# Peptides against a protein of PDB entry 3C2G, part 161

Target 1, 209 residues: chain A of PDB entry 3C2G
Amino acid sequence: IRTFDLLGLLLHDSDAIDGFVRSDGVGAITTVVQYPNNDLIRAGCKLLLQVSDAKALAKTPLENILPFLLRLIEIHPDDEVIYSGTGFLSNVVAHKQHVKDIAIRSNAIFLLHTIISKYPRLDELTDAPKRNRVCEIICNCLRTLNNFLMMWIPTPNGETKTAGPNEKQQVCKFIEIDILKKLMSCLSCEGMDTPGLLELRSTILRSFI

## One batch from the design tools (peptide; made by RFdiffusion4, then SolubleMPNN)

Design b2_p29_2_s1 (from b2_p29_2, 10 letters changed)
Fold by OpenDDE base, seed 5:
Structure b2_p29_2_s1 (fold): chain B 209 residues (1-209), chain A 29 residues (1-29)
Amino acid sequence: as target 1 above (209 residues)
Amino acid sequence: MEIKRPKTPRPPNLDEIIDRLIQELKEQA
C-alpha cells in the first residue's frame, strides 16, 4: 500500500520527485529491488537514477541504501543496472560529505575501478548502442571519483581533508594507463558529458600534482 | 567543482516503469 502511494507521486510531475524522496521513496524502491527479479531490479534502479538529483536526498538516511546498491552493482552483470546505479551514486554523493563517507566505507572507490576495468576499450565495441552505454557507465564512475577527490582538494581557507592510506592507494589506481585511455576514449564519444570529463581531468591534476 | 549528471528529460516510459513496479508489488503482497 504505502509503496504504491509513493510511486504514484512520480506519475505526473517533476516537482513531485522531491515529495517522493521526502516520503522515503528511495527506501521503498530499495526494498523492491531486493526481490530476485531482473526486470524489477532494472526498473527500480532506473527510477533511482531519475530521483538521484533530488534536494531531499540531503535529509535522507542512506546508511542501509548505499551499501545495498553498491553490492547490487558488484554482483549484477547487467549494464542497465550498472548504468542506473553508478548514475545514482554519482549524483547522490555530490555535495554530501556524509554520503561520500558511507560510500567510501562500503568500498565504492575499489568498485568503481573494478567496473571501469571490466569493460573493453570503446574502440573494440562495434555496436554503437553498446559502446555508448559503456561510455556512459565509465563517465558515471569517473564523475563519482571526481566528487570523492574534491574532498581532498584544499579549500580557499587552506583547510583540507587527507585521504587515508587505503583510500590513497585505491585512488592511485585511477591514474593507471588503462583507466586514462578509457577516460580519453570517453572524451571522443558524441553526446557524452565532456565538461564533466574535463572537470575530472582538472581534479586529477590538482589531486596528484 | 562537484559534478552532477546532465539533467536528462524524464523518459517517456517512466510511468510504465512505475506502473510495473506497482503491479509487481501487488502480485507479491
Scores: peptide ipSAE 0.134, ipTM 0.572, DockQ to the pose 0.137
Fold by OpenDDE base, seed 2:
Structure b2_p29_2_s1 (fold): chain B 209 residues (1-209), chain A 29 residues (1-29)
Amino acid sequence: as target 1 above (209 residues)
Amino acid sequence: MEIKRPKTPRPPNLDEIIDRLIQELKEQA
């Protein structure tokens, strides 16, 4: 099966990951995760996360892949799937305008808000592994939002895109007190990308002031 | 600046994840 040959390429290094992506490995994984096996879905989404920073993704057509993954994250209650999928999303949209446009058209902003909203406050989570996983999910969602918001921040030398009215309305939900409290709680979590979260906070502030 | 996830070192269980995927694909094929 082509999928096995592709999985064999992942075993070595960043070039192997890039080779996997160039060989339509992301499409292969998305085909595999269509099977109604939760363990397969978890594992497939985890592999997507692992290849999500590959340079070859800039040349990969994602028009069919992203809507499918967003739908998978929407309907699947599994934190591991959500973690991996939101992590993938955050990386895949970074520095890729066409991918951001696909994600936004696929209702990604609203989905990110929905995901953050469904989780309890981190202070209500007594289990440290669960708390850390929830924090990571929230951070993935917020990182993705940062990468969207960056399109609409004026740069000294560039034409700034303006958010559409629908996107603006969806983005405004992230200044809700509950969302801001969850962001602040994630900043206090050990082992988190604190510099990245601080940049997100700065981006949010610059987008709403 | 746009944010990427920190390069997590290859999780020590990546090979286990791959092996599991391979096994489950064999069971479904």
Scores: peptide ipSAE 0.146, ipTM 0.638, DockQ to the pose 0.129
Fold by OpenDDE base, seed 4:
Structure b2_p29_2_s1 (fold): chain B 209 residues (1-209), chain A 29 residues (1-29)
Amino acid sequence: as target 1 above (209 residues)
Amino acid sequence: MEIKRPKTPRPPNLDEIIDRLIQELKEQA
């Protein structure tokens, strides 16, 4: 009943989505995706993706939600769940230091590497819809990584957070030749966020030089 | 700069996703 009332508030405008998030809609979806039903999990994660840019997420406690979602995308083999979950992650960590800290403590950097590593090279995928979905997943992971790396780049004011030794070691896995080849393949894919991938490339170079 | 996903044009099927979620939740309740 409550979850249905919250879903009914999702009108096609930004204010309705922000209203849904303020009403604990993300918590409600997280409750729904705990059921062992693949269709329900897909639909719930897709809804999470649609609300992932809401301004109200800056005021939403994510300490329980984000670790749960990270575990869900770790164990679930479904491309649609992984697409939606990594898409949500990339948006929710953007410009939110406290959310980045929760994600990093929940092993998100290693998970992103694992997700990219499990997919075949895009040149090995003959089915265009599958290839595009895999490219979008890799782009979501890499966008999330960019948003993490940005916290360790020196600001003009000389204040920088330093990555811990564990975070540095996990980040170093993204310069593996297989990961770099997958990044380059995504840059060649039509309809992708090429500006975002170029920004990531710049961020990687600035983080390892 | 931190990268936001390009605002996916809200797929015209958000209502269909919501309706499907509502239907699946009704079948499990």
Scores: peptide ipSAE 0.121, ipTM 0.630, DockQ to the pose 0.131
Fold by OpenDDE base, seed 1:
Structure b2_p29_2_s1 (fold): chain B 209 residues (1-209), chain A 29 residues (1-29)
Amino acid sequence: as target 1 above (209 residues)
Amino acid sequence: MEIKRPKTPRPPNLDEIIDRLIQELKEQA
């Protein structure tokens, strides 16, 4: 009953989505995707992606939600779940230091590397829909990484947080030749966020030079 | 700069996703 009432509030406007999120709609979806139904999990993760830019998420406690979603992505081999979950992660961590800290403590950096490493090279994918989906997943992971790296880039007026030794070691894996080749392959895909991938390249250079 | 996912036009499919979630929850309740 409660979950249905919350889902019925998801109208196409930003205020309805903010209303859903303020009413613990994200917590409701994360409860629902605990059921062993792949279609339910896919649909729930897709809904999370659609609300992932909501302003109300800045006031939502994510301490239980985010570790659960990261675990779901880790154990579920489904490209649609991985796509939606990594997309949600990329948006929810943006401009939210507290949420970044939860994700990092939950091994998100290593998970992102594992996801990118699992997929074949885009040039080896003959099926265009599959290739595009894999490219989108890689872009979501790389966008999330960009948003993490931005914490450790010196700003002229900011307290520079230092990455811990473990975080630094995990971040260093993203300059591996296979990861860089996948980044470059995504730049060649039509309809991709090329400006975002170029910004990631700039962020990597500023983080390692 | 921090990057957000491009705001895709919210697909008319949100209602279909909600309806599917509602239907699947009814079958499990």
Scores: peptide ipSAE 0.133, ipTM 0.576, DockQ to the pose 0.153

Design b2_p29_2_s3 (from b2_p29_2, 10 letters changed)
Fold by OpenDDE base, seed 5:
Structure b2_p29_2_s3 (fold): chain B 209 residues (1-209), chain A 29 residues (1-29)
Amino acid sequence: as target 1 above (209 residues)
Amino acid sequence: MKIERPDTPRPPNLDEIIKKLIQELKELA
């Protein structure tokens, strides 16, 4: 725990986080969080989130790291772990086609749907901190989905990837009424990435039309 | 997602400190 706290204080700029990633810091975190200690898992995932926008992640092999993180989020009921993990996922897949491919092969689309589905509606949460955290988690999931969907939108040069039949089926689950209601509820929360959620809505429409 | 960074001074030996702390994490495993 203390080591994670110190790293959290020291990793305050882009050069520091890139240095951490190049020094196999992400691998070190993933090794530590394999132990069944909730405090270590929380601290490790929080640190992953802190370095999730590092440019050096584009050159880091993530074939073992991403599947492990996805599994951790799947089995751990802790909102703080899920928040940090989905936040990391949303940032690490951004602008990195190979990372998106790893996540998709690791059933990330289905997992994102599962995460959103397990939480109650925001209007059912009376505790404001809890409601905000749940909203942030849902936003992280939806931002990640947006990053995936963007791969399947035609570029000006006419080139596009095609979603596989399984991916298409999993994406279709996000137009369920309960998911859409949660999306709309997140748009009403203060401090949320409303532009990002609106972008997702546009991306979904372009993917289905 | 925007990441908020702590407002802390950068020590001159930051890279060495980071490497040491990473090694400490590996030893805890």
Scores: peptide ipSAE 0.548, ipTM 0.933, DockQ to the pose 0.766; fails the geometry check
Fold by OpenDDE base, seed 1:
Structure b2_p29_2_s3 (fold): chain B 209 residues (1-209), chain A 29 residues (1-29)
Amino acid sequence: as target 1 above (209 residues)
Amino acid sequence: MKIERPDTPRPPNLDEIIKKLIQELKELA
């Protein structure tokens, strides 16, 4: 735990973050979080989130790391772990086609739907800190979905990847009324990335038209 | 997602400190 706290203080700029990633810091975190210790898992996932925008992640092999993180989020009920893990996922797949492909092969689309589905409606949450954390998790999932959907939107330059039949079916689940209501509820939360959520709404609509 | 980071001074040996702390994490496994 102390080591994670120290790293969190020291990883304050882009050079430090890139240095950590190039030195196999992400691999070290994923090794530590194999232990069934909730405090270590929380601290490790929090640190992953802190380095999730590192440029060096584009050159880091994630074939073993990303599937493991997805499995961790799937089995761990802790909101802080899910928040950090989905936040990391949303940033690490951004602008990285090869990372998107790893995540999709690891059933990330289905997992994102499962995560959103397990949380209650935001209007049913009376505790403001809990409501905000749930909203952030949903936003992280939806931002990740937006990053996937952008691969399948036709660009003027002509080469569009096609989603497989399974991916199409999994994406179709996000137009369920329950999911759409949760998306809309996040738009009403203070301090949320409203422009990003509106972009996702547009992306979803374009993907189904 | 924007990541908020602490505004702390950079120590002159930061890279060595980071490598040491990574090694400590690996030794916990």
Scores: peptide ipSAE 0.549, ipTM 0.933, DockQ to the pose 0.752
Fold by OpenDDE base, seed 3:
Structure b2_p29_2_s3 (fold): chain B 209 residues (1-209), chain A 29 residues (1-29)
Amino acid sequence: as target 1 above (209 residues)
Amino acid sequence: MKIERPDTPRPPNLDEIIKKLIQELKELA
């Protein structure tokens, strides 16, 4: 825990986080969080989130790390772990086609749907801190989905990848009325990434038309 | 999502400190 706290204080700029990632810091976190200690898992996932926008992640082998993280957030019901993990996922797949492919092969689309489906509607949550955390998690999931969907939108000048039949089926689950209601509820929360959610709405419409 | 960074000064040996701390994490495993 002390090592994670110190790293969190030292990793304050883009050069520091890139240095950490190039020195296999993400691999080290992944190794530590294999131990079934909730405090270590929380601290490790929080640190992953803190370095999730590192440019060096584009050159880091994630074939073992990303599936492990996806499994971790699948089996841990802890909102802080899920928040940090989905936040990391949303940032790490951004602008990185090869990382998107690893996540998709690791059943990330289905997992994102499962996470959103397990949380209650925001209007059913009376505790403001809990409601905000749940909203942030849903937003992280939806932002990640947007990053996946953008790969399959035809561009006038580019080769567009096609989603496989399984991916298409999993994406179709996000137009369920329950998911759409949760999306709309997130738009009403203060301090949320409203532009990102509106972008997702546009991306969904373009993907299904 | 946007990541908030702590407002702390960079120590002159930060890269060495980071490598040491990563090694400590690996040795705990």
Scores: peptide ipSAE 0.549, ipTM 0.933, DockQ to the pose 0.732
Fold by OpenDDE base, seed 4:
Structure b2_p29_2_s3 (fold): chain B 209 residues (1-209), chain A 29 residues (1-29)
Amino acid sequence: as target 1 above (209 residues)
Amino acid sequence: MKIERPDTPRPPNLDEIIKKLIQELKELA
């Protein structure tokens, strides 16, 4: 735990974060969080989130790391772990086609839907800190979905990857009325990525037309 | 997602410290 706290203080700039990633820091975290200790898992996932925007992640093999993280998020009910893990996922897949492909093969689309579905409606949450955390988790899931959908939008160069039939079916679950209501509730939360949520809404509409 | 980072002064040997701390994590595993 102390080592994670110290790393969190030292990884304050882009060069430090890239240095950590190039030195196999992400692999070290994923090895440590295999221990069934909730405090250790929380600290490790928090540190993953802190380095999730590192440019060096584009050159890091993630074939073993991403499936493990997705499984951890699937089985762990802790909001702090889910927040950090979905935040990491949303950033690590951004602008990296090969990372998107790994996540999708590891059933990430279905997992994102499951996460959003398990949380109550924001209107049912009276505690503001809890409501904000749930909103952040939903936003992280939806931002990740947007990053996946973007790869299936036709580019001017005519090269478009086509979603498989299973991926299309899993994406269709996000137009359920419960999911749409949760998306709309997140748009009313202060400090949320409202532009990103509006972009997602546009991307979803384009994906079904 | 925007990541907020602490405004901590960078020590001159930061890269060495980071490598040492990564090694400590690997030894705990």
Scores: peptide ipSAE 0.551, ipTM 0.934, DockQ to the pose 0.766

Design b2_p29_2_s4 (from b2_p29_2, 11 letters changed)
Fold by OpenDDE base, seed 1:
Structure b2_p29_2_s4 (fold): chain B 209 residues (1-209), chain A 29 residues (1-29)
Amino acid sequence: as target 1 above (209 residues)
Amino acid sequence: MKIERPATPTPPNLDEIIKELIEKLRELA
């Protein structure tokens, strides 16, 4: 625990974060979160979230790290771990085609749907901190989906990738009424990125037109 | 957090589709 607090203090700026990532800091955290200690796992995933926007991640081998993280958030019931892990995932895949490919091969799309599906509707949550955390998790999942969907939307330059049949089937699950209701409920949450969620809604709809 | 934005303009019928979905959601709420 103390180690992660100290590391968090060292990672307060972009240069320190990039230096840590270049020094295999993400691999080091991944090793630490393998210990069967919930507090350590929470702290490690929180640190992953803090470094998730690092430019150095574009040059970091993630072939072993990313599948491990996906498995961790799949099996761990802790909202704080899921929040940090999905936040890390959304940021690390952004603008990185090779990282998106690793995530998709590791069943990330299905996992995102599973995570959203397991949480109740936000209107059923009376505890405001819990409701906000669940909303943030759903937003992280949907943001990650948006980043994947961008690969399959034609650009003005004519660059387009075609989704495989399995990916198409998994994406189709996000137009289920239950998922759409959860997306819409996030728009009513305080402090959420409403413009980003509206763009995601538009992206989802365009993927099926 | 970094997010990717749509690279293409909104289709002309997208607003109509969104309105329809909103109405359907209201009916089910």
Scores: peptide ipSAE 0.094, ipTM 0.435, DockQ to the pose 0.050
Fold by OpenDDE base, seed 4:
Structure b2_p29_2_s4 (fold): chain B 209 residues (1-209), chain A 29 residues (1-29)
Amino acid sequence: as target 1 above (209 residues)
Amino acid sequence: MKIERPATPTPPNLDEIIKELIEKLRELA
């Protein structure tokens, strides 16, 4: 009942996203996507993506929500779910150190690598809609990785966090030739965030120099 | 979508390293 009321609020007022999040709307959606219905899971994850930039997420406890969503995208083969889930992850970790820490402890870096590894090269995809969706997924994964890597870049004050040995090992997987080729393939896709991908490329290379 | 940017500027030699990497990838394609 409460979930439907909150969803109704969003349908009537697109500016109510922050209020929805403050009212545990993300938790409500997380409950919805636990049902074994693919259409419902797709719709729920799409909604998560739509609210993923809400300012209220900085004050939302994500200790239970985020690990659940990571598990969902790990086990669900649906491109639409993966797209929405990785997009949500990218946005929710941005500029939120505590959320990054939760994601990393939940093996998010390894998961991002796994997702990218499961998809074929873009040049092997002849269907344009499929190719575009796969490109978007890879870009979401790489953008999320970039947001993680920013944690370990020195600040102007000379202070930096150091990645642990496990995190370093997980990040090292992204310099595999197959992953690098997929990154380069994304740069050739029309309508992609080319500047962001170039920044990521530079960040990855800098991390291993 | 939100993307974080590097807090420090790119090293001057990074562009050369990137160019070399691109060339290596072309050889493997």
Scores: peptide ipSAE 0.064, ipTM 0.433, DockQ to the pose 0.049
Fold by OpenDDE base, seed 2:
Structure b2_p29_2_s4 (fold): chain B 209 residues (1-209), chain A 29 residues (1-29)
Amino acid sequence: as target 1 above (209 residues)
Amino acid sequence: MKIERPATPTPPNLDEIIKELIEKLRELA
């Protein structure tokens, strides 16, 4: 734990973050979080989140790391781990086609649906910190989904990839009424990160006009 | 946190399922 705290202190500078990533810092954290220690896993995933937008990740092999993290998020019930993990996922796939491909092959789209599905509606959560954390998790999932969707939108100068049949089927799961109700609850619940949700919604909508 | 956006607005050219998802997102608020 203290090691991660120390590392966290060193990562306040963006250059330090990139340096950490270039030094296989993500791999190191991934090794650490394989130990069955919840506090260690929390700390490790939190650190992953902190470095998740590092430019150096574009040059980092993630073929082994990303599937492992997806599985960790899948099996770990800890909201803090899920928050950090989904946050990491959303950032790491952004603007990186090869990382998106790895994630999709690892059933990330379905996992995002599963994560949203396991949480109650926000209006059923009376504890504000818990509600906020769940909202953030759902937002991370939707952001990640958006990043995948963007992959299938034509760019002015390039060929557009098309979603495969499996991906389309997985995306279709997000229009299920139960999922939509949960998303609605995020947008309508007072005391939530409503601005963040609205920003995400706006970003998604703007991406398709 | 990063949210991926297109460099320029592009007309939606997605299959019907994805289009439906977008429409449902509009209905959320």
Scores: peptide ipSAE 0.052, ipTM 0.420, DockQ to the pose 0.052
Fold by OpenDDE base, seed 3:
Structure b2_p29_2_s4 (fold): chain B 209 residues (1-209), chain A 29 residues (1-29)
Amino acid sequence: as target 1 above (209 residues)
Amino acid sequence: MKIERPATPTPPNLDEIIKELIEKLRELA
């Protein structure tokens, strides 16, 4: 009942995303995607992606929602779910230190590496829609990683958080040759956010110099 | 200045996504 009411709110005013989020709309969607129905999970995760840039998320408790979504992405072998979920993750952690901390504690860095590692090289994918979706997923993962790495880059004022030894080890996995090759393959894809990927590359390199 | 990539903007197809979700929820009832 509540979920339908909240969805009805969005149908009435598609600009009322912040109102939806303030009304625990993300929690409602998270409840919906617990049903063992793949189509419902896809639709729910897609909606999560659509509200993932809401300002109200900065004030939303994500301690239960974010670990659940990470687990869903981990166990659900569906490109559409992974795309939406990694997109949501990328957006929700952006400029939100507390959300980054929740994600990292929930093993997000390792998960991102796992996702990228499981997909074949883009040049091995002959189906263009599949190739493009995989590229988008990899880009979402890498953008999320970039957002994490920004925490540990020194500011001109000398104030920086230091990554723990475990986080450093997990980040080091992204300089593996296979990961770098996949990153480079994404740079070669037409229509990709090449500037964003180059920025990520620079951030990764700076993290290891 | 630390620059993070901007969030992906909401696509114009939100209404269609919501309608799809509502339909899938009805199938569970």
Scores: peptide ipSAE 0.189, ipTM 0.769, DockQ to the pose 0.116; fails the geometry check

